# Ledger of designs, part 13: peptides against a protein of PDB entry 1MQS

Target 1, 223 residues: chain A of PDB entry 1MQS
Amino acid sequence: ILKMLFLNKDLNNNDNITTITDDIFNQQEIIWKVLILDIKSTATISSVLRVNDLLKAGITVHSLIKQDRSPLPDVPAIYFVSPTKENIDIIVNDLKSDKYSEFYINFTSSLPRNLLEDLAQQVSITGKSDKIKQVYDQYLDFIVTEPELFSLEISNAYLTLNDPKTTEEEITGLCANIADGLFNTVLTINSIPIIRAAKGGPAEIIAEKLGTKLRDFVINTNS

## One batch from the design tools (peptide; aimed at target 1 Y136)

Design b1_p12_6_s1 (made by RFdiffusion4, then SolubleMPNN; from b1_p12_6, 5 letters changed)
Fold by OpenDDE base, seed 4:
Parts: structure tokens; C-alpha cells; sequence
Structure b1_p12_6_s1 (fold): chain B 223 residues (1-223), chain A 12 residues (1-12)
């Protein structure tokens, strides 16, 4: 998250947040930025950072992407939002309206190809692609609640998975979403876990999906 | 980074 706030520059992650922010704040010129969030990413940010941390990272103001925001054409903007069509459209609208000087786009999870293409198409039409300075998949589709504990914050996951009226399709879909979140987490922590799951239930489905994703990733990164 | 991917699509 801090890396993102510093425009995805390499940071020493061996230090705590305070040390990092203090060092940068005191030793480097701060680039003042606007931070645009959605509901989900707000929760993520809030779980990890204090308001003062944002300031130290050069965030002058943060707003929800769906909120009406005043133009700040001379200020660069960091978007940290879910990879949705709605958010893409809003970003493009902001681009069209010259809402900000530069656009640093960070998605909470992987932007699917179809949405990437949609973004590209819309940006192309604007003729302002040069303002897009970064596009990152941050793989932060989770909330850090404790140092070794996180939540995917999937609404009603337990209820859905345990409701006998839930269809197999719904379960499979939810399991896929959970697996995606876990996968993103694994990528974030840069450590491949040993996966253990109870047999005969959704946990097994999730484990299998996650395992497949991890295997595919390893294969693709090594070849 | 997906910027290159984006640019690649725009360039098509």
C-alpha cells in the first residue's frame, strides 16, 4: 500500500510504516497527490494506515470514486479501486474532464482482460492516454485485521456456503471469488502457502482452485 | 504493471 502511495517506487519494507513515512517525509520532496478510493479499498486502507500516514505519503485529500469531486487539474491522482466497469467509466470520465494532471491507476485485484480492453478503448477515444502514468494490479483485495490475519470481506460468504438452498453454481462462483482473493494475498506476501482444507465441502473447492492458480502462476513465471 | 498492456491495446 505504501509503495502504491509513493507511485509504486521501491521502498524498504523491512521498516515499519512510521519509519518509512518519516524517512520519506523528511528526506525527500513530497509529491502531493489525491487518493481516490471505493468502499472496499477504503476499508483496506483504513485497516493498514492512519490518516497521518496518508498525509506523510503526500495524500492531500482522499475521496470516494463515486463522489462528486472538484477538479484539481494540477494535482496527480492515485486511484486505488476495484476493477469494475463502473470504476473504469468513472476514471475515464475523470480523464475526459481533466479532473487531475496525472492518473496513477491501481486496482485492488487483477483487472481482467476485457476490462483492460474497455479501458484502453475509452482512453484511446479521449486522446489523453499520456495522462495515464501507471496501471497496476495491486492484489490487495483483502483487509488486514492483524499482522497474520486478513479478511476478504466477502459478504455473507459463510451463510451462502452453508445454506442448503444455495445452488452449486453459486457455491462454485463464491469459491472462485474466495480463491481469487487468497491468490491475490499470496502474491502480495510473496510466499506460496501449504494449502489445507477440509474434505467434502467448499473449502476443498477453494483449495483446489487456489492450488491451480498457484501452479499456473509458477509455471507461467518460470517459463 | 499493466501499463504496457494498456498501451499495447491502445496501439492496436
Amino acid sequence: as target 1 above (223 residues)
Amino acid sequence: SRLLDLKAVIAK
Scores: peptide ipSAE 0.448, ipTM 0.926, DockQ to the pose 0.519
OpenDDE base, seeds 1, 2, 3, 5: peptide ipSAE 0.298, 0.289, 0.312, 0.293; ipTM 0.888, 0.885, 0.888, 0.886

Design b1_p12_6_s2 (made by RFdiffusion4, then SolubleMPNN; from b1_p12_6, 4 letters changed)
Fold by OpenDDE base, seed 4:
Structure b1_p12_6_s2 (fold): chain B 223 residues (1-223), chain A 12 residues (1-12)
Amino acid sequence: as target 1 above (223 residues)
Amino acid sequence: SKLLDLKKVIAE
């Protein structure tokens, strides 16, 4: 998150957020930026950072992406939002309207190819692709509540998975989403976990999906 | 980073 707030520059790996922010604040010129969030990313940010931390990172103002925002054409913007069609459209609209000087786009999870293409198409029409300075998948679609505890904040996951009326397709879909979230978490922490799951239920499905994703990733990265 | 990917798609 801090790396994102500093426009994905390499930060010295110090485990202390305060130390990082202080060091950067003291050593580098602060670039003031606007931070655009959605509901999910707001929760993520709030779980990790304080308002003061945002200020130290050069965030002058933060707003929800769906909110009406005043144009700040001379101010760079960091988007940290879910990779959705709606958010893409809003970003493009902001681009069209010259809402900000530069666009640093960070998605909370992996941007699907179809949405990437949609973004590209819309951006191409604007002729303002040069204003897009970054596009990153941050893989931060989870809420950190404790150092070793996180939540994907999937609404009604437990209820859905345990409701006998839930269809297999729904379960499979939800399990896939959970696995995606876990996968993103693994990538974020840069550590391959030992997966343990109860047998005979959704947990096993999730574990299998996650395992597959991890294996595929390892193969693809080592290839 | 997906910026390059985006640029590639735009160029297509």
Scores: peptide ipSAE 0.342, ipTM 0.907, DockQ to the pose 0.519
OpenDDE base, seeds 1, 2, 3, 5: peptide ipSAE 0.313, 0.314, 0.304, 0.327; ipTM 0.899, 0.897, 0.893, 0.902

Design b1_p12_6_s3 (made by RFdiffusion4, then SolubleMPNN; from b1_p12_6, 6 letters changed)
Fold by OpenDDE base, seed 1:
Structure b1_p12_6_s3 (fold): chain B 223 residues (1-223), chain A 12 residues (1-12)
Amino acid sequence: as target 1 above (223 residues)
Amino acid sequence: SKKLDLKKIIEE
């Protein structure tokens, strides 16, 4: 989340998460920007960050994507929203109207190829593709309800994973998305977990994927 | 996080 708020700048590989956050806050000039959220991402952000943290990251104003927003043509905007057709259309409309100077788009979960193509097509028609600086899938669609309890809030995840009609490919894809979400959660809370999962099911697959991601991360940061 | 190359898609 912090990386996103600082426009996904490259982090030094040798630094611990705490060191990275300290360096970002202490060494970089604050770029003032607008944060655009939806209901789901608002819950995610609010569960892990305080309002003061947003200010420290240079977020002057945050608003819901569906709310009427005043044009700020000289201010860059960070979008952190669900990967939906509706949100894409709103972003494109904001682009057409020159509502902001630059657009940093972050989706809370995986953007399907068809929606990515739709976004690309609409942006190309506007002739303002240069204003789109970044597009990311963040996989940060989680909510921390309590210090030791959190949820990714993936719709129908349990049903999908336990439905006998679900294909192996669908299960694998969903497990990958869940693992990404958990991985990002670990990074956000800056604590390496002991992974415990039920054996013989999707939970084990997720645990293995998460373990691999964590190991790779540790190796890359210590390298 | 995964960076998506929108520019590449637009140019395709």
Scores: peptide ipSAE 0.293, ipTM 0.876, DockQ to the pose 0.585
OpenDDE base, seeds 2, 3, 4, 5: peptide ipSAE 0.284, 0.289, 0.279, 0.286; ipTM 0.871, 0.873, 0.872, 0.871

Design b1_p12_6_s4 (made by RFdiffusion4, then SolubleMPNN; from b1_p12_6, 6 letters changed)
Fold by OpenDDE base, seed 3:
Parts: structure tokens; C-alpha cells; sequence
Structure b1_p12_6_s4 (fold): chain B 223 residues (1-223), chain A 12 residues (1-12)
């Protein structure tokens, strides 16, 4: 998250948030920017950072993407939003209207290829592609509740998995979503975990799916 | 995090 707030510059990861922000304040001039969020990413940011941390990162104002926002044509904007068609359309509209000077786009999870192509096409039509400075998949589709404890905040997951009326297809789909969230967490931490799960239930299904995703990723990255 | 090359996609 901090890396994103500093326009994806390399940061020394061994230091606490306070140490990192203090070091940056002392070494470089702060670039003031606007942070654009949605409901989901707001929860993510709020679980990890304090309001003062945002200020130290140069965030002067933060707003929801769906809110009416005043033009700030001389201010760069960081978008940290869900990878949806709706959000893409809003970003493109903001680009068309010259709402900000520069656009740093960060999606909370993987952007599907079809949406990436849609974004590219729409941006191309505007003739303002030069204002798009960065596009990242951040893989931060989770909420940190405590140190070493986090939640994917999937609605009614427990109820769905324990309802006898739930179909096998629904269970499989939910387990896949959970595995995706865990996979994103692993990528964020940049460490391959030891996976432990109870046998004979949804946890085992999730563990298997996650294991497969990790193996596939490692193979593709090392090839 | 994964950096996406938007320019490369537009050129395709």
C-alpha cells in the first residue's frame, strides 16, 4: 500500500510504516496527490493506515470514485479501486474531463484481459493516453483486522458453506473465490506459505485450489 | 503488484 502511495517507487520493506514515511519526508519533496477509492478499497486502506499516514504519504484529499468530485487539473490522482467496468468508465470519464493532471491507476485485484482491452481502447479514443502514468494490479483484496490476521470479507461465506441446500457448484465457486483472495495475499507478502487445512471439508478444497494456483504461478514466473 | 503495459496493448 505504501509503495502505491509513493507512485510504486522502491521502498525499504524492512521498516515500520512510521520509519518509512519519516525517511521519505526527510529526503524528498512531498508530491501532493488525490486518492480515489471505492467502498471496498476504503475498507482495505482504513484497516492498514491511519489518516495521518495518508497525509505523510502526500495524500491531501481522498474521495469515493462514485462521488461528485471537483476538478483538480493541476493535481495528480491515485486510483485504488476494484477492477470493474463501472470503475473503468468513471476513470475514462475523469480523463476526458481533465479532472486531474496525471492518473496513477491501481486495481485492488487482477484486471481481466477483456477489461484491460476495454480500458486501453477507451483511453486511446480520448487521445489523452499520456496522462495515464501507471496501471497496476495491487492484489490487495482483503482487510487486515489484526497483526497476522486478515479477512477476505466474503458475504455469508460461513452460511453458504454450511447450508445443506447449497449446491456443489456454489461451494466450488465460493472456494475458488476464497482461494483467489488468499492467492492475492500471498503475492502481496511475496512469500510462499505452508498451507494447512482441515481434511474432509471446504478448507481442504480451498487449500488444494490455492496450492494449484501457487504452483502454476511459480512455474510461469520461473519459465 | 503487477505493472500493466497499457501502451503495448493499445499498439496491438
Amino acid sequence: as target 1 above (223 residues)
Amino acid sequence: SIKLDLKAIIAK
Scores: peptide ipSAE 0.252, ipTM 0.846, DockQ to the pose 0.732
OpenDDE base, seeds 1, 2, 4, 5: peptide ipSAE 0.248, 0.235, 0.041, 0.238; ipTM 0.839, 0.838, 0.588, 0.838; seed 4 fails the geometry check

Design b1_p12_7 (made by RFdiffusion4)
Pose (drawn by RFdiffusion4):
Structure b1_p12_7 (pose): chain A 223 residues (1-223), chain P 12 residues (1-12)
Amino acid sequence: as target 1 above (223 residues)
Amino acid sequence: SYDDILNNYNSV
């Protein structure tokens, strides 16, 4: 999360510290930025970061994508928002409106090609595609409550999975999401683990789904 | 342009 608040800095280069000392912060000399969150993504940040931490990272203000936000045409913006048609539209609207000097679009989970092309088409007919400095799938779609306790914030799962009423489609979709939440966690750990799961029930489906996802990930790296 | 968005797109 912090690396993102630094415009995904230090990326594409060297350094293995973990929580930047102040003397170094003065090495790059950092400028204030607007931070745009949404309901879901605010729940992710406010769980691990205090307001003081945000300022210390150069974040002047933070507001939801849906609020009426007063313009700051000369101030950078970092969007950390869910990959939704609704949010993308607003980014396009803010982009046109010239609400901010720059845009650093960061998606909470992962943006589908479906919506990447959407955002891209809309932005193309603006004379301002040049202001979007970066768009990143961050893969931080989970909440870390305690140091080693995390949640996918998918309430009422035991019910949805065992309710006879539930479709054989609603179940597949739910497993697909849980598979993604895990995938989001696994990428954060930066370790491709061995999947072990109890057979017969949802854990297996999710295991085999996550298995396939992690399989392709390993492939679409080297070959 | 359309390509600007594609060129600026990445994953962490």

Design b1_p12_7_s1 (made by RFdiffusion4, then SolubleMPNN; from b1_p12_7, 7 letters changed)
Fold by OpenDDE base, seed 5:
Structure b1_p12_7_s1 (fold): chain B 223 residues (1-223), chain A 12 residues (1-12)
Amino acid sequence: as target 1 above (223 residues)
Amino acid sequence: SMQDIFDKYSSL
């Protein structure tokens, strides 16, 4: 997945995701990209990567493939979607509309030959095949069962929250910031999460704040 | 051409 986010460039596989992203961030100019997902691939990405990993990989925004997306003609797009006729048709439509500057297409599993031929045929008709930079089978059709660990990379958050010298106001402020970050993440995924938090600590405060924000948002949107 | 897409296709 990380390799895909860096346009399938060779990465040293022996390094932790954080080390890789830090090294790339420090050594190379960040290429800002849009990440296009479907429901299945969203679950896959969420199970493997932290929110901050996407940012460090240069993902500025991510959206569902079936959602209406604003054109970003100067921004390259990474598609990571299921190999379906529907998704292919949407990608081709995005190509026709010049939705993005470049198209890096990654399928969650093997693209059948008939669909590859269909993609090739449709793209050829558009005359814009030059914008298609890559087509890859990633074979990442799995959901990691490990809890999605989201890091908001708030420096010393744990230390601050557990330092007895930290004031209640500081804790409350930090918890609010964390909740805001999580809320933004949830909105980006466009799915209401089940919130689980340890009781009796900052996690509970954060969960409560997040829950309130989500409820308010749902009410305001349905209203 | 269709070949352009085929050339850009990679399967692991």
Scores: peptide ipSAE 0.414, ipTM 0.919, DockQ to the pose 0.305
OpenDDE base, seeds 1, 2, 3, 4: peptide ipSAE 0.113, 0.119, 0.121, 0.128; ipTM 0.807, 0.811, 0.809, 0.814

Design b1_p12_7_s2 (made by RFdiffusion4, then SolubleMPNN; from b1_p12_7, 6 letters changed)
Fold by OpenDDE base, seed 4:
Structure b1_p12_7_s2 (fold): chain B 223 residues (1-223), chain A 12 residues (1-12)
Amino acid sequence: as target 1 above (223 residues)
Amino acid sequence: SYQDVLDKYSSL
């Protein structure tokens, strides 16, 4: 997250948030930025950073993407939002209206190919592609509750998985969502885990899905 | 990558 707030520059991850922010604040000129969030990413940011951390990272203001926002044409913007058609359309509209000077787009999870193409197509039509400085998948669709703990914040996950009235389709869908969240977490921590799960239940489904995603990722990154 | 896709559409 801090890396994103510093425009995805390399940071020393061995230091705590305070040390990193203090060092950057003291040693470098602060680039003031606007942070654009959605409901999900707001929860993620809030779980990891304090308001003071945002300020030290040069975030002058943060707003929800769906909120009416005043134009700040001389201020760069960091978007940290879910990869949805709605958010893409809003970003493109913001681009069209010259709402900010530069656009650093960070999706909370992987942007599907169809949406990537949609974004690129719309941006190309605007003639303002040069203002899009970055487009990244941050893989941060989880909440860090403690320094070494996180939550996917999937509502009623336990209830859904244990309710006998839940359909197989619902279980499969939920397992897919869990696997996606775990996958993103793994990528964030930059460590490939050994996956173990109990047989014959949702855990196995999740493990299989996660394993497939990880294998595919490793293959794609090595190619 | 985004840039690759963008280049494709920009060339059209």
Scores: peptide ipSAE 0.113, ipTM 0.774, DockQ to the pose 0.111
OpenDDE base, seeds 1, 2, 3, 5: peptide ipSAE 0.000, 0.000, 0.000, 0.017; ipTM 0.350, 0.368, 0.373, 0.566; seeds 1, 2, 3 fail the geometry check

Design b1_p12_7_s3 (made by RFdiffusion4, then SolubleMPNN; from b1_p12_7, 7 letters changed)
Fold by OpenDDE base, seed 3:
Parts: C-alpha cells; structure tokens; sequence
Structure b1_p12_7_s3 (fold): chain B 223 residues (1-223), chain A 12 residues (1-12)
C-alpha cells in the first residue's frame, strides 16, 4: 500500500510504517496527490493506515469514486479501486473532463484482459493517454484486522460452505474465490507459505487450489 | 494509442 502511495517506487526499508513515512517525509519533497477509492478499497486502506499516514504519504484529499468530486486539474490522482467496468467508465469520464493532472490507476486485484482492452480503447478515443501514467494490479483484495490476522471479506462464506442445500458447483466456486484471495495475500507479502488445512472439508479443497496457483506462478516467474 | 496503455500496465 505504501509503495502505491509513493507512485510504486521501490521502498528500501522493511521497517515499521511510521519509520518509512518519517524517512520519506524528511528526505524528499512531498508530491501532493488525491486518492480515489471505492467502498471495498476504503475498508482495505482503513485497516492498514491511519489518516496521518496518508498525510505523510502526500495524500491531501481522499474521496469515493462514485461521489461527485471537484476538479483539481493541477493535482495528480491515485486511483485504488476494484477492477470493474463501472470504475473504468468513471476513470475515463474523469480523464475526459480533465479532472486531474495525472492518473495513477491501481486495481485491488487483477484486471481481466477484456477490461484492459476496454480501458485502452476508451482512453485512446479521448486522445489523452499521456495523462495515464500507470496501470497496476495491486492484489490487495483483503482486510487486515490484526498484525497476524486478515479477512477476505467474503459475505456468507461460512453459511454457504455449511448449508446442506449448497451445490457442489457453488462450493467449488467459493473455494476458488477464497484461494484467489489467499493467493493475492501471498503475492503481497512476497513469500511462499507452508499451507496447513484440515482434511476432508472445504479447507482441503482451498489448500489444493492455492498450492496449484502458487506452483504455476513460481514456474511462470522462473521461466 | 492502444499500445500506450498496454505498455503502462504492470502486475506484481
């Protein structure tokens, strides 16, 4: 998250959030920017950062993407939003209206190819592609509740997995979604975990799916 | 251009 707030520059310090923000605040000229969020990403940011952390990162204003926002044509904007058609259309509309000086687009999870193509096509039509500085998949589709505990915030997951009326297809689909969320978490920490799961239930299915995703990723990155 | 946005796209 901090890397994103500093325009995805490499941060050399593995230290506490406070130490990182203090060091940057003291050593470099702060670039003031606007942070645009949706409901989901707001929860993610709020679980990890305090308002003072945002200020130290140069965030002067933060707002929801669906809210009416005043033009700030001389201020760069960081978008951190879900990869949806609706959000893409809003970003493109903001671009058309010259709402900000520069656009740093960060998605909470992987942007599908079809949506990337749609974004590219719409931006191309505007003739303002030069204002788009970055398009990033952040893989931050989770909430940190405690330093060693996080949540994927999947509604009714426990009920769905334990309801005898739930179909095998629904269970498999939900397990895949959970595995995707865990995979994103692993990518964020940049460390491959040892996976432990109870046998004979949905936890085992999730562990197998996650293991496969991790193996495939390692193979693809080392080749 | 279409290629401009693709060149600016990055993943972890």
Amino acid sequence: as target 1 above (223 residues)
Amino acid sequence: SLNDIFNKYSTL
Scores: peptide ipSAE 0.228, ipTM 0.855, DockQ to the pose 0.714
OpenDDE base, seeds 1, 2, 4, 5: peptide ipSAE 0.059, 0.059, 0.059, 0.056; ipTM 0.769, 0.769, 0.768, 0.766

Design b1_p12_7_s4 (made by RFdiffusion4, then SolubleMPNN; from b1_p12_7, 5 letters changed)
Fold by OpenDDE base, seed 4:
Structure b1_p12_7_s4 (fold): chain B 223 residues (1-223), chain A 12 residues (1-12)
Amino acid sequence: as target 1 above (223 residues)
Amino acid sequence: SYQDILNKYSTL
């Protein structure tokens, strides 16, 4: 998250948030920027960072992507939002309206190829592709409640998985969502876990899905 | 310009 707030520059991850923010604040001129969030990413940011941390990172104001926002044509914007068609359309509209000086787009999870192509096509039509500085998959689709504890914050996950009225399709869908969240978490931690799960239940489904995602990622990254 | 956006796409 801090890396994103500093425009994806390399940061020393060995220091705590306070040390990192203090060092950068003291050593470099702060680039003031706007942070644009959605409901989900707001929860993520709020779980990890304090308001003071945002200020130290040069975030002057943060707003929801669906909220009416005043133009700040001289201010760079960091988007940290879900990879949806709706959010892409809003970003493109903001670009068309010259709402900000620069656009640093960060998605909370992997942007599907079709949506990337849609974004690229829409931006190309505007003729303002130069204002888009970055497009990143951040893989930050989870809540950090404590320094070493996280949650996917999936509403009623336990109830859904244990309700006898839940369909197999619903279970499979939920397991896929959980696996996606875990995958994002693993990538953020930058370590490949040993996956262990109980057999014959949702845990096995999740483990299989996660394992496949990790294997595919490793293969694609090393190639 | 289309390719420009694709080139700016990064993932972990």
Scores: peptide ipSAE 0.257, ipTM 0.870, DockQ to the pose 0.718
OpenDDE base, seeds 1, 2, 3, 5: peptide ipSAE 0.249, 0.241, 0.248, 0.249; ipTM 0.866, 0.859, 0.867, 0.866

Design b1_p12_8 (made by RFdiffusion4)
Pose (drawn by RFdiffusion4):
Structure b1_p12_8 (pose): chain A 223 residues (1-223), chain P 12 residues (1-12)
Amino acid sequence: as target 1 above (223 residues)
Amino acid sequence: SYDDILENYNKV
């Protein structure tokens, strides 16, 4: 999360510290930025970061994508928002409206090609595609409550999975999401683990789903 | 342009 608030700085280069000392902050000399969150993404940040931490990272203000936000045409913006048609539209609207000097679009989970092309087409007919400095799938779609407790914030799962009423489609979709939440966690750990799961029920489906996802990930790296 | 968005797109 902090690396993102630094415009995904230090990326594409060297350094292995963990929570930047102040003397180094003064090495790059950082400038204030607007931080745009949405309902879901605010729940992720406010769980691990205090307001003081945000300022210390150069974040002047933070507001939801849906609020009426007063313009700051000369101030950078970092969007950390869910990969939704609704949000993408607003980023396009803000981009046109010239609400901010720059855009650093950061997606909470992962943006589908479906919506990447959408955002891209809309932005193409603006004379301002140049202002979008970066667009990143961050893979932080979970909440870390205590140091080693995390949640996918998918309430009422035992019910949805065992309710006879539930479709054979709703179940597949739910497992697919849980498979993603785990995938989002696993990428954060930066370790491709061995999947072990109890057979017969949802854990297996999710295991085999996550297995396939992690399999492709390992492939679409080297070959 | 359309390509600008694709060129600026990445994954962490």

Design b1_p12_8_s1 (made by RFdiffusion4, then SolubleMPNN; from b1_p12_8, 6 letters changed)
Fold by OpenDDE base, seed 3:
Parts: structure tokens; sequence; C-alpha cells
Structure b1_p12_8_s1 (fold): chain B 223 residues (1-223), chain A 12 residues (1-12)
């Protein structure tokens, strides 16, 4: 998250937020930015950072992507939002209107290829592709509650998985979503976990899906 | 410019 707030520049310090922000502040002039969030990313940010941390990172204002925002054509913007068509369209509209000077786009999860192509196509039509400086998958689709505990914050997941009226397709879909969230978490932690799951239920399905994702990722990254 | 955006895309 801090890396993102500093425009995905390499940070030399892996210490606590305060130490990192103080060190950067002492070494470089602060770049003031606008932070654009959605509901999910707001929860993620709030679980890790305090308002003062944002300020120290150069975030002058933060707003929801769906809210009306005042133009700040001389201020760079950091988008940290879900990878949805709706958010892409809003970003493109903001680009068209010259709402900000520069656009640093960060998605909370992996942007599907079709949406990336859509973004690219729409931006190309605007003729303002130069204003888009970065497009990143941050893989931060989870809530940190404590150093060794996190939540995907999926509403009614337990109920859905244990309701006998839930269809197999619904269970499979939910398990896939959970596996995606866990995958993002693993990438953020930067370690390959030992996966343990109860047998004969949704946990096993999730474990299998996650295992496949991790294996595929490792293979593809090493190739 | 289409490829410009694609080239700016980064993932872990």
Amino acid sequence: as target 1 above (223 residues)
Amino acid sequence: SYNDILNKYSTL
C-alpha cells in the first residue's frame, strides 16, 4: 500500500509506516496526490493506514470514485479501486475531463485481460494516454485486522456455504472468489503457504483452487 | 497509444 502511495517507487525501508513516511519525507520533497477509492479499497486502506499516514504519504484528499470530485488538473491522482468495467469507465471519463494531471491506476485485484484491453482502447480514443502513468494490480482485496489475521470480508460466506438450499454452482462460484482473495493475500505476503483444509467440503474446494492458482503462478513467473 | 497502456500494465 505504501509503495502505491509513493507511485510504486521502490522503498528502501520495510519498517513500520511511520518510519517509512518519515524517511521519505526527509529524503525527498513530498508529492501531493489525490487518492481515489471505492468501498472495498476504502476498507482495505482503513484497516492498514491512519488518516495521518495518508497525509504523510502526500495524500491531500481522498474520495470515492463514484462521488462527484472537483477537478484538480495540476494534481496527480492515485486510483486504488476494484477491477470493474464501471470503475474503468469512470477513470476514462476523468481522463477525458482532465480532472487530474497524471493518473496512477491501481487495482485491488487482477484486472482481466478483456478489461485491460477495454481500458487501453478507451484511453487510446481520448488521445491522452500520456497522462496515464501506471496501471498496476496490487492484489489487496482483503482486510487486515491484525498482523497475522485477515478477512476477505465476503458477506454471508459461511451461511451461503452451509445452506442446503445453496446450489452447487453458487458454492463453486463463491469458492472461486474466496480462492482469488486468498491468492491475492499470498502474493501480498510474498510466501508460498502450506494449505490446510478440512476434507469433504467447501474448504477442500477452495484449497484445490488456491493450490492450482499458486502452482500456475509459480510456473508462469519462472518461465 | 493502445499499446502504450498495455505496456504500462504491471502485475505481480
Scores: peptide ipSAE 0.247, ipTM 0.866, DockQ to the pose 0.720
OpenDDE base, seeds 1, 2, 4, 5: peptide ipSAE 0.240, 0.239, 0.246, 0.239; ipTM 0.864, 0.864, 0.867, 0.863

Design b1_p12_8_s2 (made by RFdiffusion4, then SolubleMPNN; from b1_p12_8, 8 letters changed)
Fold by OpenDDE base, seed 3:
Structure b1_p12_8_s2 (fold): chain B 223 residues (1-223), chain A 12 residues (1-12)
Amino acid sequence: as target 1 above (223 residues)
Amino acid sequence: SFQDIFDKYHTL
């Protein structure tokens, strides 16, 4: 998250948030920028960062993407939002209206190819592609509740997995979604975990799916 | 300009 707030520059991730922000504040000129969020990403940011951390990162103001926002044509903007058609359309509208000077776009999870093509097409029509500086998948589709515990915040996951009326297809689909979220977390940590799960239940299914994803990733990155 | 967005896209 801090890397994103500093326009995806390399940071020393071994230090705590306060040390990192203090070091950057003392060594580099702070670039003041606006942070644009949605409801989901707001929860993610709030779980990890304090208001003072945002300020030290050069965030002057933050707002929701669906809110009416005043134009700040001389201020760069960081978008950190879900990869949806709605959010893409809003970003493009903001671009058309010259709402900000520069656009740093970050998605909470992987942007599907069809949406990437849609974004590219819409931006090309505006003739303002030069204002788009970055488009990043951040894989931050989780909430940290405490230092050693996080949540994917999937609604009714426990109920769905334990309801006898739930179909095998629904269970498999939900387990796949959970595994995707966990995979994103692993990529964020940049360390391959030892996976432990209870046997004979949904946790085992999730663990197997996650294990497969990790193996595939290791194979693809070593090629 | 269509290719410009793809060049700016970063994913893991």
Scores: peptide ipSAE 0.458, ipTM 0.927, DockQ to the pose 0.647
OpenDDE base, seeds 1, 2, 4, 5: peptide ipSAE 0.439, 0.427, 0.447, 0.445; ipTM 0.923, 0.920, 0.924, 0.924

Design b1_p12_8_s3 (made by RFdiffusion4, then SolubleMPNN; from b1_p12_8, 8 letters changed)
Fold by OpenDDE base, seed 3:
Structure b1_p12_8_s3 (fold): chain B 223 residues (1-223), chain A 12 residues (1-12)
Amino acid sequence: as target 1 above (223 residues)
Amino acid sequence: SMQDIFDKYHSL
């Protein structure tokens, strides 16, 4: 998250948030930016950072993407939003209206190819592609509740997995979604965990799916 | 061009 707020520059992630922000604040001039969020990413940011941390990162104002926002044509903007068609259309509209000076686009999870193509096509039509500085998948599709505990915030997951009326296909689909979220978390922490799960239930299914994804990733990155 | 956006896209 801090890396994103500093325009995806390399940061030493082994230090505490306060140490990182203090060091950057003392070493270079702060670039003031606007942070645009959606409901989901707001929860993510709020779970990890304090308002003072945002200020130290140069965030002067933060707003929801669906809210009417005043133009700040001389201020760069960081978008941190879900990869949806709706959000892409809003970003493009903001670009057309010269809402900000520069656009740093960050998605909470992987942007599908079809949406990437849609974004690229719409931006190309505007003739303002130079204002788009970055497009990143951040893989921050989780909420930190405690330093050693996080949630994927999947609605009714426990109820769905324990309802006898739930179909095998529904369980499999939900387990796949959970495994994807956990995979994103692993990539974010840049460490391959030891996976532990209770046997004989959905947790084992999720663990197996996650293990497969991690193995495939390691193979693909070492090739 | 569309390629400009593709070049600016970063994913794992």
Scores: peptide ipSAE 0.533, ipTM 0.946, DockQ to the pose 0.629
OpenDDE base, seeds 1, 2, 4, 5: peptide ipSAE 0.516, 0.506, 0.522, 0.521; ipTM 0.941, 0.940, 0.942, 0.944

Design b1_p12_8_s4 (made by RFdiffusion4, then SolubleMPNN; from b1_p12_8, 8 letters changed)
Fold by OpenDDE base, seed 3:
Structure b1_p12_8_s4 (fold): chain B 223 residues (1-223), chain A 12 residues (1-12)
Amino acid sequence: as target 1 above (223 residues)
Amino acid sequence: SYQTIFDKYSRL
């Protein structure tokens, strides 16, 4: 998250948030920028950062993507939002209206190919592609509740997995979504975990799916 | 300009 707030520059991740922000504040000129969030990413940011951390990162103001926002044509903007058609359309509208000077777009999870193509097409029509500085998948689709505990915040997951009326297809789909969230977490930590799960239930299904995703990723990154 | 967005796209 801090890396994103500093326009995806390399940071020393071995130190705590306060040390990192203090070092950057003292060594580099702070670039003031606007942070644009949605409801989901707001929860993610709030679980990890304090208001003072945002300020030290150069965030002068933050707002929701769906709310009416005043134009700040001389200020760069960081978007950190879900990869949805709605959010893409809003970003493009903001671009058309010259709402900000530069656009650093970060998605909470992987942007699918069809939406990337849609974004590219819409931006090309505006003639303002030069204002788009970055389009980045952050894989931050989780909430940190405690230093050693996190949540994917999937509504009614326990009920769905334990309801005898739930279909196999629904269970499989939910397990896939959970595995995707866990995979994103692993990528964020940048370490391959040992996976432990109870046998004979949904946890085993999730563990198998996650294991497959990790193996595929390792193979693809080593090629 | 279409290619420009793809060039600016990064994963991970």
Scores: peptide ipSAE 0.309, ipTM 0.887, DockQ to the pose 0.752
OpenDDE base, seeds 1, 2, 4, 5: peptide ipSAE 0.292, 0.289, 0.301, 0.300; ipTM 0.882, 0.883, 0.885, 0.884

